Peptides against a protein of PDB entry 5HB3. Designs and how they scored, part 130

Target 1, 150 residues: chain A of PDB entry 5HB3
Amino acid sequence: RQMQDRCMSEYNQRIRNAPEGSIDPFRMACYKIIGRCDLSNRSLDGLQTDVNDWIWLQFNLARETDRSLELAGESYGLAELQASIREIGLKHFPKTAAEDTNGSFGMFFYLQILAGMFEQAIAYLYPFSYVDAVHFAIALTYYGLLRPVD

## One batch from the design tools (peptide; made by RFdiffusion4, then SolubleMPNN)

Design b1_p28_2_s2 (from b1_p28_2, 14 letters changed)
Fold by OpenDDE base, seed 4:
Structure b1_p28_2_s2 (fold): chain B 150 residues (1-150), chain A 28 residues (1-28)
Amino acid sequence: as target 1 above (150 residues)
Amino acid sequence: AEEKVEEFLKKLAELRERLKEEFTKLLM
């Protein structure tokens, strides 16, 4: 893509020539989102963001449909996002109800749902909230999103 | 079935709002 090439060129130039922290954070965001630059860094330094912005960024960076149009080099798709969600889960979220001290299990459940990890999400939620897990399982099944589990 | 879907969506929305307020610091 022509725009991607230009963004990558500018990004590389600025990384080499600009003083540290002098690049406008929004410009950096554009390089990352449009130019697919430095996808290993899945955050936007210098911008105040919340969890919704973070989620939006992750899904935007995934850009599964346009992946085939990306230049050779860095890529980040849904599979990578799902892997990241798993890693975040391992680091920051409880594995059992006994480990849950702040009720954060719901966030991890939500992230898994957004990432299309439906079976994993239900399996995770089940020990924390049986009723909710069943409720969501029914809804997901209704939409044909949840596959039968043994 | 439609009622269940509506309840599902409502619960997701509520969960989203509550969790983003409480747990932003976990991810950012």
Scores: peptide ipSAE 0.018, ipTM 0.448, DockQ to the pose 0.431
Fold by OpenDDE base, seed 1:
Order: structure tokens, then C-alpha cells, then sequence
Structure b1_p28_2_s2 (fold): chain B 150 residues (1-150), chain A 28 residues (1-28)
């Protein structure tokens, strides 16, 4: 509790008073991950990361515990993560095969799968690749991850 | 069923490798 309180205090002070780009990005990352500061910004500014690093961050920031238990920090759950992925999809990825100019549909499919959005992922993939969607659906059903449609 | 699962995992692995680089370009 005391550590988190200090982290939040220092983070807020630095972000308010320090010139842009003068704060160590790794220090800021520590405040975010350990101190759970500023969870509205779910990125690591100033650090070069790939999709795996980004996903790792998102899942580590996600909490399935009661918000009331995080007295000294902010809460961020799986629901918020899934909501953010939906928003990213709307902004950055094709919605139909006709909109796909760069072949990026697979990335959004991948993000949805990683976030446990299996039904939505299959539904999204289907118009882009029928065969692949069927294969993934079969596999997900086998593991009990895909809910059967009545 | 097992064959389909194996094919799924293989396709997923291939997708990961292809998309790692593209992710940085798109979102950062």
C-alpha cells in the first residue's frame, strides 16, 4: 500500500512537472506496471515494443479481482481490455474483405484470439477466409473454447 | 479432431511470426 501510494504520487508529479521526453521511459513503465498508475494510457511511451510486448502489458494490467481491493491504485479488467481491442479494430483494421487493402485482417483476428474473444474472432475471419475460419472453429470447439450455436 | 487442432496451432504460429513486425508499424 505504501509503495503504491508513493508510486502514484511520484508519477503524477513527474508527468505534471517534467518536460516531455525528459523522464526515463523504463521508470515510467515501472510506475505503470508495479504502481498501476495511469491505466487509461495502456502503452509504454518511448519504448519500442512488438505485439507480444503489448499483449503482455495488457494482460498484466488486467485484473480480475474486485476493484475495492486496489485501494492505492487503479483497476483494469479483462472487460476493459476486450473493449479496447474492439476499439482498435474499428479504427485500424478492415471490417470487410472489400476494405482489406494491406492484408491486415489476420492481425485483428490474432488479437481477438489472444483476448479470448473466440466467437467474435471466428465471425470476423469468416468473410476473409471461409476455409481458415472453419478450421479454427473446429479446433476451438475441440478445446471447449468456442460456444456452440443453437 | 486432433489433426485439425494441429493444423490450427501451426497456422497460429505462422500468423504470429508474420504479424510481429507489422504490429509495430500499424500501432506505434
Amino acid sequence: as target 1 above (150 residues)
Amino acid sequence: AEEKVEEFLKKLAELRERLKEEFTKLLM
Scores: peptide ipSAE 0.016, ipTM 0.448, DockQ to the pose 0.393
Fold by OpenDDE base, seed 3:
Structure b1_p28_2_s2 (fold): chain B 150 residues (1-150), chain A 28 residues (1-28)
Amino acid sequence: as target 1 above (150 residues)
Amino acid sequence: AEEKVEEFLKKLAELRERLKEEFTKLLM
Protein backbone atom coordinates (compact mmCIF):
# COMPACT_ATOMS: atom_id res chain seq x y z
CA ARG B 1 0.00 0.00 0.00
CA GLN B 2 2.71 2.45 0.91
CA MET B 3 4.71 1.64 -2.19
CA GLN B 4 1.66 1.99 -4.39
CA ASP B 5 0.80 5.35 -2.89
CA ARG B 6 4.27 6.66 -3.53
CA CYS B 7 4.15 5.35 -7.07
CA MET B 8 0.88 7.12 -7.75
CA SER B 9 2.17 10.31 -6.20
CA GLU B 10 5.26 10.27 -8.37
CA TYR B 11 3.22 9.53 -11.44
CA ASN B 12 0.89 12.45 -10.87
CA GLN B 13 3.79 14.78 -10.26
CA ARG B 14 5.68 13.69 -13.35
CA ILE B 15 2.64 13.83 -15.59
CA ARG B 16 2.13 17.44 -14.58
CA ASN B 17 5.72 18.61 -14.61
CA ALA B 18 7.73 16.51 -17.05
CA PRO B 19 7.81 17.21 -20.77
CA GLU B 20 5.66 14.86 -22.77
CA GLY B 21 7.51 11.71 -23.71
CA SER B 22 10.51 12.48 -21.55
CA ILE B 23 9.82 10.01 -18.78
CA ASP B 24 11.74 6.74 -18.84
CA PRO B 25 9.50 4.09 -20.40
CA PHE B 26 10.40 1.64 -17.66
CA ARG B 27 9.30 4.10 -15.02
CA MET B 28 6.06 4.58 -16.84
CA ALA B 29 5.62 0.85 -16.86
CA CYS B 30 6.11 0.79 -13.09
CA TYR B 31 3.52 3.49 -12.59
CA LYS B 32 1.08 1.58 -14.72
CA ILE B 33 1.59 -1.90 -13.33
CA ILE B 34 2.24 -1.18 -9.67
CA GLY B 35 0.39 2.08 -9.23
CA ARG B 36 -2.44 1.20 -11.62
CA CYS B 37 -2.10 4.63 -13.18
CA ASP B 38 -3.55 5.60 -16.55
CA LEU B 39 -5.02 2.21 -17.34
CA SER B 40 -6.69 3.66 -20.41
CA ASN B 41 -3.36 3.25 -22.16
CA ARG B 42 -2.55 -0.44 -21.94
CA SER B 43 0.74 -0.37 -23.80
CA LEU B 44 4.38 0.23 -22.99
CA ASP B 45 5.25 3.08 -25.29
CA GLY B 46 8.91 3.63 -25.97
CA LEU B 47 9.98 0.10 -25.12
CA GLN B 48 11.20 -2.48 -27.55
CA THR B 49 8.56 -5.11 -26.96
CA ASP B 50 7.15 -8.09 -28.77
CA VAL B 51 3.84 -9.89 -28.56
CA ASN B 52 4.92 -11.73 -25.42
CA ASP B 53 5.65 -8.52 -23.56
CA TRP B 54 2.33 -7.11 -24.63
CA ILE B 55 0.51 -10.22 -23.46
CA TRP B 56 2.31 -10.11 -20.14
CA LEU B 57 1.19 -6.55 -19.62
CA GLN B 58 -2.44 -7.35 -20.39
CA PHE B 59 -2.56 -10.18 -17.90
CA ASN B 60 -0.90 -8.13 -15.18
CA LEU B 61 -3.29 -5.24 -15.70
CA ALA B 62 -6.35 -7.45 -15.69
CA ARG B 63 -8.42 -7.16 -12.54
CA GLU B 64 -11.69 -8.97 -12.10
CA THR B 65 -12.63 -6.76 -9.18
CA ASP B 66 -15.36 -4.24 -8.64
CA ARG B 67 -14.16 -0.78 -9.60
CA SER B 68 -15.35 0.60 -6.30
CA LEU B 69 -12.96 -1.72 -4.51
CA GLU B 70 -9.94 -0.77 -6.59
CA LEU B 71 -7.53 1.55 -4.84
CA ALA B 72 -6.75 3.50 -8.00
CA GLY B 73 -10.36 3.75 -9.10
CA GLU B 74 -9.52 2.23 -12.49
CA SER B 75 -10.12 -1.32 -13.61
CA TYR B 76 -9.33 -3.62 -16.50
CA GLY B 77 -11.54 -6.66 -16.22
CA LEU B 78 -11.69 -10.07 -17.79
CA ALA B 79 -13.94 -8.88 -20.59
CA GLU B 80 -11.39 -6.33 -21.70
CA LEU B 81 -8.63 -8.90 -21.49
CA GLN B 82 -10.62 -11.28 -23.65
CA ALA B 83 -11.16 -8.55 -26.19
CA SER B 84 -7.44 -7.91 -26.23
CA ILE B 85 -6.70 -11.60 -26.73
CA ARG B 86 -9.03 -11.64 -29.71
CA GLU B 87 -7.25 -8.65 -31.12
CA ILE B 88 -3.77 -10.10 -30.83
CA GLY B 89 -5.08 -13.32 -32.31
CA LEU B 90 -6.14 -11.51 -35.42
CA LYS B 91 -2.80 -9.74 -35.71
CA HIS B 92 -0.16 -12.18 -34.61
CA PHE B 93 -1.35 -15.77 -34.81
CA PRO B 94 -2.18 -18.09 -37.69
CA LYS B 95 -5.79 -18.71 -38.65
CA THR B 96 -5.16 -21.96 -40.50
CA ALA B 97 -2.57 -24.68 -40.65
CA ALA B 98 -1.36 -23.26 -43.94
CA GLU B 99 -0.50 -19.99 -42.21
CA ASP B 100 1.28 -21.71 -39.35
CA THR B 101 4.95 -21.37 -40.18
CA ASN B 102 6.34 -21.55 -36.66
CA GLY B 103 3.87 -23.72 -34.78
CA SER B 104 2.52 -20.84 -32.74
CA PHE B 105 -1.11 -21.96 -32.85
CA GLY B 106 -0.64 -23.79 -29.57
CA MET B 107 0.41 -20.61 -27.84
CA PHE B 108 -2.73 -18.79 -28.90
CA PHE B 109 -4.82 -21.75 -27.83
CA TYR B 110 -3.13 -21.58 -24.44
CA LEU B 111 -3.80 -17.85 -24.09
CA GLN B 112 -7.47 -18.31 -24.83
CA ILE B 113 -7.72 -21.06 -22.24
CA LEU B 114 -6.03 -18.84 -19.65
CA ALA B 115 -8.52 -16.10 -20.40
CA GLY B 116 -11.47 -18.46 -20.01
CA MET B 117 -12.35 -18.32 -23.69
CA PHE B 118 -13.02 -22.04 -23.87
CA GLU B 119 -15.46 -22.14 -26.76
CA GLN B 120 -13.27 -19.91 -28.87
CA ALA B 121 -10.18 -21.89 -27.95
CA ILE B 122 -11.73 -25.16 -29.09
CA ALA B 123 -12.99 -23.61 -32.28
CA TYR B 124 -9.55 -22.23 -32.98
CA LEU B 125 -7.71 -25.48 -32.27
CA TYR B 126 -10.03 -27.58 -34.41
CA PRO B 127 -8.45 -26.91 -37.82
CA PHE B 128 -4.94 -27.43 -36.45
CA SER B 129 -5.56 -30.58 -34.46
CA TYR B 130 -8.95 -32.20 -34.73
CA VAL B 131 -8.24 -34.95 -32.23
CA ASP B 132 -6.91 -32.60 -29.58
CA ALA B 133 -9.81 -30.22 -30.05
CA VAL B 134 -12.29 -33.02 -29.49
CA HIS B 135 -10.46 -34.25 -26.40
CA PHE B 136 -10.32 -30.79 -24.88
CA ALA B 137 -13.98 -30.25 -25.68
CA ILE B 138 -14.90 -33.43 -23.87
CA ALA B 139 -12.78 -32.51 -20.87
CA LEU B 140 -14.12 -28.97 -20.65
CA THR B 141 -17.66 -30.25 -20.92
CA TYR B 142 -17.02 -32.75 -18.17
CA TYR B 143 -15.91 -29.98 -15.84
CA GLY B 144 -18.83 -27.76 -16.81
CA LEU B 145 -16.69 -25.16 -18.51
CA LEU B 146 -17.84 -25.57 -22.10
CA ARG B 147 -21.21 -24.14 -23.05
CA PRO B 148 -23.36 -25.10 -26.00
CA VAL B 149 -22.84 -22.96 -29.05
CA ASP B 150 -25.91 -21.57 -30.81
CA ALA A 1 3.05 -25.52 -27.92
CA GLU A 2 4.64 -26.34 -24.59
CA GLU A 3 7.98 -25.06 -25.77
CA LYS A 4 6.42 -21.76 -26.78
CA VAL A 5 4.77 -21.44 -23.40
CA GLU A 6 8.09 -22.00 -21.71
CA GLU A 7 9.72 -19.32 -23.82
CA PHE A 8 6.90 -16.97 -22.98
CA LEU A 9 7.27 -17.55 -19.26
CA LYS A 10 10.99 -16.94 -19.50
CA LYS A 11 10.44 -13.60 -21.16
CA LEU A 12 7.87 -12.69 -18.55
CA ALA A 13 10.35 -13.38 -15.79
CA GLU A 14 13.00 -11.25 -17.43
CA LEU A 15 10.65 -8.34 -17.90
CA ARG A 16 9.45 -8.55 -14.31
CA GLU A 17 12.98 -8.39 -13.00
CA ARG A 18 13.76 -5.34 -15.08
CA LEU A 19 10.63 -3.59 -13.86
CA LYS A 20 11.48 -4.38 -10.25
CA GLU A 21 14.88 -2.82 -10.69
CA GLU A 22 13.45 0.32 -12.21
CA PHE A 23 10.82 0.55 -9.51
CA THR A 24 13.49 0.40 -6.84
CA LYS A 25 15.43 3.18 -8.53
CA LEU A 26 12.30 5.26 -8.80
CA LEU A 27 11.64 5.17 -5.08
CA MET A 28 15.22 5.87 -3.97
Scores: peptide ipSAE 0.014, ipTM 0.358, DockQ to the pose 0.051
Fold by OpenDDE base, seed 5:
Structure b1_p28_2_s2 (fold): chain B 150 residues (1-150), chain A 28 residues (1-28)
Amino acid sequence: as target 1 above (150 residues)
Amino acid sequence: AEEKVEEFLKKLAELRERLKEEFTKLLM
């Protein structure tokens, strides 16, 4: 708690006083991850990351805690992550098999699975690969993760 | 049913590895 408060304090001071681009990107990352500062910006500007880093960051920021117990004054939970995934899907991934030119549908399926959006993931996958959709549906049902009636 | 679960896990693992390689910058 004390460390987080210090991070917040430093973040606020630097944002107000430091010229743009003068703050170390790694320090900013620390403020975001440890201090949970500025969670509305879920990217790490100035740092090159891959998809794994991005996913790790999103899940790290999306802590499953009671919002009433949020220490940083800002909250970003699973619901917000799922909303982000939906938004990304609308912008960057094919909606139908006819739109799929590079096979990127699998990536969006993967993201939805990671985010716990199982029903939506299966529904999305079905028009691209009905066989795989059925197999995944069976497996998810077996583990009690898929809710057919929901 | 359990066999299908195993197939699922295998396919999921393959998907993860392949897609991580192919789409590293897609969302950046």
Scores: peptide ipSAE 0.020, ipTM 0.445, DockQ to the pose 0.443

Design b1_p28_2_s3 (from b1_p28_2, 13 letters changed)
Fold by OpenDDE base, seed 3:
Structure b1_p28_2_s3 (fold): chain B 150 residues (1-150), chain A 28 residues (1-28)
Amino acid sequence: as target 1 above (150 residues)
Amino acid sequence: AEERVEEFLKRLKEIFEKLKEEFTKMLM
C-alpha cells in the first residue's frame, strides 16, 4: 500500500509537471506495473518488447479480485482478459486442423494456458493433437489445476 | 522458410492489435 501510494503520488506529480515524453520509459513501466497507474494505456512506450513481453504485461496488469476491493484506484480483471481471449479465439484462430494454415493453434493454446483457462485449452488442443492434449491433461490434473467434468 | 515466419509474425501482429483494441474498448 505504501509503495502504491508513493508511485501514485510521483506519477501524478510527473504527469502534471513533466513535458510529454520526457519521463524515462523504464520509470513509466514501474509506475504502470507496481503502482497500477494509468491502466487505460496498457502499452510500454519507448521500450523494445516482443510478443512474450506484451503478453506478460497484460497478465501482470490483470487482477483476480473485484475492482471494488482493489487497493489501487485502477484495475483490469482477469475475467475480462479471459473474455477477450475467448472472443479473439473465435474470430482469429482455427477451430479445426482443416482451418489451420499456419500452425497458429499452438499460439492460442498457449494464450489460454497463460490466462488460466486450462479446461478450455485442453478441449481446444484435442482436435489438433490428441496425444499432446492427453499429456497436458494428465500433467494439469496432477498439479490440481484441471477440474474433470463428471 | 523465413518467408513463412514473416507471414506468421504479420498475422500475429494483427491479432494482438485486435486484442489491444478490445482491451481499450473495455477500459473506456
Scores: peptide ipSAE 0.018, ipTM 0.433, DockQ to the pose 0.055
Fold by OpenDDE base, seed 2:
Structure b1_p28_2_s3 (fold): chain B 150 residues (1-150), chain A 28 residues (1-28)
Amino acid sequence: as target 1 above (150 residues)
Amino acid sequence: AEERVEEFLKRLKEIFEKLKEEFTKMLM
């Protein structure tokens, strides 16, 4: 907590007082990741990141904890991330195999799995690949991650 | 085979860039 408090203090100070473009992007990234500062801005300006780095960042910044228990810093819930993924899915990913022209269904499946949306992921995958959906369902059930629907 | 992989990676990159844009819009 003490570290987080210091990080937030320094972060806020630099954001307010530093000349434009003078802030070290790596330092700011550290404040964001460790200090949980300014989670509404999930972009790391000035840093070259690939898709893996970006995904890693997003999921590390997301937490499935009660906000009231966080004594310092900001919080961004897993639920919000999941909601975002759902919305993106509706806009940018195929709903059926017939709509899939570039094989992007797997990407959306992957995103859902990473976000812990296991039931939704299986349901989504099913019309594209029955066999794969069954295999994943079995695996997820084995690990206790898939909840049976009554 | 190599060309197919490259094309696939290119498409994935484009998709993820689009996703990043959407996430950014939603969070900011």
Scores: peptide ipSAE 0.019, ipTM 0.431, DockQ to the pose 0.085
Fold by OpenDDE base, seed 1:
Structure b1_p28_2_s3 (fold): chain B 150 residues (1-150), chain A 28 residues (1-28)
Amino acid sequence: as target 1 above (150 residues)
Amino acid sequence: AEERVEEFLKRLKEIFEKLKEEFTKMLM
């Protein structure tokens, strides 16, 4: 808690007093991860990361913490992450097989699965790959992760 | 029934690995 308080203090001070882009990206990343600062910005500006680093960051920040009980830092729960994934889908991924120009549907499917959006993921995959969607549905049902639909 | 479950789980794993690979290629 003490560390988080210090991180928040320093982060706020730097944002207020430093020119944009003048702060060490690694330092800002530390403030974000440890201090839970500025969770609305879920990227690490100025850093080149692979997909694993990005995924790790997203789920690390997606904490199930009530903001009303958190005095230092910010809260960003799984629900917010899921909402963000939905928005990303609307903007950057094909909605139907007819819109698939680069085969990127698999990436969006993968993101939904990682975020626990199982029903939505299966529904999304179905028009792109019927067989795979059925296989996933069976497996998820077996483990009790897929809710029945009418 | 158990044999079918194993087959589907195997396929599921293969799909996940393939999707992960494609995801990585697209972002790198």
Scores: peptide ipSAE 0.016, ipTM 0.403, DockQ to the pose 0.226
Fold by OpenDDE base, seed 5:
Structure b1_p28_2_s3 (fold): chain B 150 residues (1-150), chain A 28 residues (1-28)
Amino acid sequence: as target 1 above (150 residues)
Amino acid sequence: AEERVEEFLKRLKEIFEKLKEEFTKMLM
């Protein structure tokens, strides 16, 4: 908390007092990741990142925390990330095997798994590959990740 | 085999670029 407070204070100070482009992008990234500053901007401006870095950043910034304990004025949790992934899925990924033209269903399945959307991932995979969906369901259940049906 | 992997990775990258774009739009 002490570190977060310091990050927030320094971030605010630099945003107000520093000329545009004068702040070290790495420092800004530290403020964002550690201090959770400016969470509405989920990019690391001035830094070259790959897909894995971006994914890591999104999940790190969306880590589950008690919002009431957040020192930053902004919050963005895993739930919001999951909602965003769901929305993106509806827009960019096939819903049925008949709609799959580029084989991207597996990627959306993977994204849902990464986001902890296990039930949704299995449900999504089922129409594309019944056997694989069953196998993953068994595995996820074994590890206690798939919730039993009520 | 290497060519197939590269093609797959290219497609994957394109998908994630679209995702990043959509996330950016949602956060604006």
Scores: peptide ipSAE 0.022, ipTM 0.448, DockQ to the pose 0.093; fails the geometry check

Design b1_p28_2_s4 (from b1_p28_2, 13 letters changed)
Fold by OpenDDE base, seed 1:
Structure b1_p28_2_s4 (fold): chain B 150 residues (1-150), chain A 28 residues (1-28)
Amino acid sequence: as target 1 above (150 residues)
Amino acid sequence: SKKKVEEFLEKLKKKFEELKEEFTKLLM
């Protein structure tokens, strides 16, 4: 608790008062991860990251805890992560096969799978790749992860 | 079979890796 309080205090102070370009992005990243600071901003500014780092961060920040026990004024769990993925889908990925110009549908499918949105993922994939959707549905069902509808 | 399922999953992983760079451009 004391560590988290200190992290949050330092994070807020630096964000507010530090001169432009003087903030150590690695230190700020540590505060964010350890102290769960500023959960509304789930990115690591100033660092070169890829999709794997982003996803890793999202899952680490997504915790099922009582809001009253968090130092942060906001709570962020799996439900919020899933909501974020939905929003990303709306902004950056094709909704239908007709909108697919670069073949990026697979990445959105992947994100949904990682977030446990199995039914939505299969439904999304189906119009893009029927065969793959069927195979993946079979696999997910085999492992008890998919809840098929009759 | 379980083996075929695993092979399929591996194929998908490869496809997803090919899309990783494009995804990064969208979010970063």
Scores: peptide ipSAE 0.022, ipTM 0.438, DockQ to the pose 0.468
Fold by OpenDDE base, seed 5:
Structure b1_p28_2_s4 (fold): chain B 150 residues (1-150), chain A 28 residues (1-28)
Amino acid sequence: as target 1 above (150 residues)
Amino acid sequence: SKKKVEEFLEKLKKKFEELKEEFTKLLM
C-alpha cells in the first residue's frame, strides 16, 4: 500500500508539474500498472502498443476487489472491461456478414472470448461462421463456460 | 476439450494476427 501511495503521488506530481516532453512514458506506465493511477485512462500514452498489449493492460487493471478498498478512488473490474469491449464492438466491428469487408469479425470474437463474454461471442460469431460457432459452443458448454438459456 | 478450445483460439489468433495493426488506433 505504501508503494502504491508513493506511485500515485509521483504520478500526480509529474502530471501536474513536469515540463512538456520531460515525462518518461515508461515510468508513467509503471505508475499506472503498479499504482493503479488514473484508471479512467487505461492507455499507455507515449508508447507504441498493439492489441495484445492493450488487452494485457486491461486485465491487469481490472481487479476484482472490493471497490471501497480501491486506493485510486476509481473502480475498474471485469464488468467495466466487458463494457469497454462491447462499446468497441459497437463502434468498430461489423455487426453482420454483409458489413464485414476485411474479416475483422474474428478479432472481435477473440476479444470477447478473452474477456469471458462467451455467450455474446458465440452469438456474434454465428452469422459469420456457423460451423465455427457450433464447435465453440459445444466446447464451451462441455467445460461449463457457456450457459444455456433457460 | 479445453485443449480443443485452445487450438481453435490459436488458429483464430493466427488468422487475424495481421489485423492487429489495423485496430491499434481504434482500441487505444
Scores: peptide ipSAE 0.024, ipTM 0.444, DockQ to the pose 0.528
Fold by OpenDDE base, seed 2:
Structure b1_p28_2_s4 (fold): chain B 150 residues (1-150), chain A 28 residues (1-28)
Amino acid sequence: as target 1 above (150 residues)
Amino acid sequence: SKKKVEEFLEKLKKKFEELKEEFTKLLM
């Protein structure tokens, strides 16, 4: 906890007082991850990141704990992550096979699976690859992760 | 059957690996 407090202090100080362009993005990333600083901004500014980096960060920052115990005074859990993924899906990923020009549907499927959005993931995958959707559905059902409608 | 499920899981694993590879290629 003492370390977290120090991280937050340093993070806030740098955000507020550092000259423009002088902030080390890697250091700031460390503060964010270790100190859980500024959970409302769940991105790594100044760093070149990909979808894997992004999702890794989201999971590291996500916590299912009492909000009152969060040192940062903010809350970010699985529900918020899932909501974010839904939003990203609506904005950036194809909804139909006809819209898919670069095969990005797989990425959105992957994100949904990682976030435990199994029903939504299968439903999304179906129009792109019904065979794969069926296979995933069978596997997920077998492990009790997919709730069948009937 | 359990065997069929295992086969599907293996296929799934392979597909995930392929997806990871594709994503890596797309993002790098």
Scores: peptide ipSAE 0.018, ipTM 0.424, DockQ to the pose 0.155; fails the geometry check
Fold by OpenDDE base, seed 4:
Structure b1_p28_2_s4 (fold): chain B 150 residues (1-150), chain A 28 residues (1-28)
Amino acid sequence: as target 1 above (150 residues)
Amino acid sequence: SKKKVEEFLEKLKKKFEELKEEFTKLLM
């Protein structure tokens, strides 16, 4: 808590008072990750990142802790991450094979898998690649991660 | 079956790497 408060204080102070262009993006990233600062903005400003960096950040920011100890309005756990992934999917990824022009469905499938949305991931993949969906379903079932319906 | 799963995973990994740059703009 004390460390979090210090991180938040420094983060906010720098955001508000630092001269333009003087902010060390890596330092700010550290404050965000350690202090969970400004969870409404789950990105690393000033850093060149890719999708792997993004998803890594999301998981690092996600915490399953006592919600009463978190700042009001800044709760972010796995459920919120999953919700974000769903929203991204609805906005940026194809819903059907007919909409898929570049094979992007695989990335959304991957994001869902990483977020533990196994049933949804398989259901999504099924119309795009039946064989792959079956293979993944078998694997997930084997490891007890998928709950098939009889 | 295990081999097929492994091959599938490798295929997916490759596909994901190819798509990373494309989706960076969408996700960040």
Scores: peptide ipSAE 0.023, ipTM 0.450, DockQ to the pose 0.652

Design b1_p28_3_s2 (from b1_p28_3, 16 letters changed)
Fold by OpenDDE base, seed 4:
Structure b1_p28_3_s2 (fold): chain B 150 residues (1-150), chain A 28 residues (1-28)
Amino acid sequence: as target 1 above (150 residues)
Amino acid sequence: ELEEILKRLKELFEKGLEASKEIGKELV
């Protein structure tokens, strides 16, 4: 708590006094992860990152906390992350097999799986790779993560 | 076998990661 409060204080001070873009992205990440500062902005400019880095950050930002205890006054949990993933999917990833040129669909499938969107993930994967979709569906079902299809 | 599934999953993700590099640049 003390560390979080300090992060919040420092963040508020810097955001007021520092020129835009002058804050080190790593420091910004720390403020977000530890201090829960400005969770509405979940993108960190100035870092060369891949989708794995992005999703890692999102999961670190996503917390299951009581809103009453959240100092930031903002809630970002799994539901919000899932919504973000859906939006990213619509914007950046192929929607059909015909749109797939390089296999990026696999990453969107990955994101959905990580976010617990199992049914959606399998449904998405199926037109790209029915073999993979079936295999993963079987596995997910075995572990009780996917609802059995009637 | 589970191991085969996991291997295939890994391959799928690795391929996806490589293919999504440009997307990653846009996300962060």
Scores: peptide ipSAE 0.295, ipTM 0.848, DockQ to the pose 0.813
Fold by OpenDDE base, seed 5:
Parts: structure tokens; C-alpha cells; sequence
Structure b1_p28_3_s2 (fold): chain B 150 residues (1-150), chain A 28 residues (1-28)
């Protein structure tokens, strides 16, 4: 809590006093991760990141803690992350096998799996790779993560 | 069988990661 409060204080001071874009992106990341500052903006300008870095950040920002216990006025949990993944999917990833040009569908499948969207992930993968979708469905069912359709 | 599945998944994700580099730039 003390560290978080300090981060929030420093963040507020720097945002008010520093020119726009002058804050070190890594420092900004620390303020977001540790201080939970300005969670409405989950983008880190000035960092060269890939989708793995992005999803890592999202999971660090997402907390399962009750919204009531968050010191930050903004709550970001698994539900919000899942919503973000859905939006990203609609915007950036192929919706059908016919739209797939470079195999990016695998990454969207990966994001859905990480976010616990197992049924949606399997349904999404199925038209791209039937065999893989079936094997994953079997595995997920075995571990109790996927409910078989009756 | 599980090892083979995991191998295929890894390949799928690695390919997906490479293919999504431009997407990653837009997300951050």
C-alpha cells in the first residue's frame, strides 16, 4: 500500500509537471503496474512490444481482487481483459479461414486460451485447423476446462 | 499424444506471434 501510494503521488506530480511524452515509458509502466495509475490507458507509448508483452502487461494489470478493495478508482479484472481480447479479435485478427493470410489466427487463439475463454477459443480455431481444435478440445475436456456439449 | 499436441500448439503460437507483430505495435 505504501509503495502504491507513493507511485500514485509521483505519477500525479509528473503528469502535472512533465511535458507530454517526456516520461520514460518504463517508468510509466511501473506506475501502472505497481501504482495502478490511469488504468483506463493500458497502452505504453514509446515501447517496442509484441503481443506477448501486451498480454503480460494486461495480466499484471488485471486483478481478481474485489472491485471494492481496489485503491485505484479504476478497476481492471479478467472480465475487462476478456472484453479487450474480443475487441482486439474483431479489429485485428481474421474472422474466417478465408481471411487468414499469415497465420495470425494462432495468436488470437492463444490470447483467448490465456484469458480462460476456452469454448470461444476452440470455436474460433475450428475453421482454421480442425485437427488442432479437436485435439485441444479433448485435452481441455480431460482437464475439466471445457464442458462437453451434451 | 500430449507432447505432440503441445508441440503443435507451440508451433501455432510462434507462427501467430510472428504474424501478429504489426498488431502488437498497434496495441501498445
Amino acid sequence: as target 1 above (150 residues)
Amino acid sequence: ELEEILKRLKELFEKGLEASKEIGKELV
Scores: peptide ipSAE 0.303, ipTM 0.851, DockQ to the pose 0.795; fails the geometry check
Fold by OpenDDE base, seed 2:
Structure b1_p28_3_s2 (fold): chain B 150 residues (1-150), chain A 28 residues (1-28)
Amino acid sequence: as target 1 above (150 residues)
Amino acid sequence: ELEEILKRLKELFEKGLEASKEIGKELV
């Protein structure tokens, strides 16, 4: 609690006093992760990151915190993350095998799996890689993570 | 069989990661 309060205080002070864009992105990340400051902005401008870094950040920001303790607008959970992944998928990833030029579909499949969107992930992967989709579907079913579609 | 599946998935993710570098820049 004391550390979080200090982080919030420092964050508020820096946002108020620092010129726009002058805050170190890594420091900003620390304030978001540790201090839960300004979670509405989940982008870190100025960092060279890949999709793995992005998803890692999202999971760190997505905490099962008691919704009652988070101020309105600072709640970011799994449901919100799943929604973000869906939006990213629609915007940046191929929808069909014909649209796939470089194999980026594998990353979107990965994001969906990490977010627990197993049925959607398998359904997405199927037209790109039938064999892989079937194998992974069997595995997920075996571990009780995939519900068979009737 | 499980090892082969995991290997294939790893390859799929690695290829996907490389292919999504530009996407990663846009997400952040």
Scores: peptide ipSAE 0.289, ipTM 0.844, DockQ to the pose 0.753
Fold by OpenDDE base, seed 1:
Structure b1_p28_3_s2 (fold): chain B 150 residues (1-150), chain A 28 residues (1-28)
Amino acid sequence: as target 1 above (150 residues)
Amino acid sequence: ELEEILKRLKELFEKGLEASKEIGKELV
């Protein structure tokens, strides 16, 4: 708690007093992960990252905790992460096989699987790769992760 | 059979990661 309190204090001070763009992105990441500061903004400007780095951050920020117990008064759970993934899908990833040019659909499938969006993931993959979608659906069903009736 | 499925998943994700590098830059 003491560490978290210190992070919050430093974050608040820097947000108020620091020139725009002067805060080190890695420091910002620490404030978010440890201090739970400003969780409404889950972007880390100034870092060179890939989608794996992004999703790693999101999972670290996502907590299944009561909002009232959060020191910062902010909460971010799996449901909010799933909503973010849906938004990213709409903005950045191909929606149909006809829009696919380089195979980026596989990454969006990956993000949905990680977030437990199994039915949506299979439905998304199906038009891109029928065979893969069927095989993965069978596997997910076997392990009780997919509900085919939904 | 499971091993083959996992291999296919890995290949799909690796290809997807490479293809989505520019997207990753925009997410940050």
Scores: peptide ipSAE 0.288, ipTM 0.843, DockQ to the pose 0.796

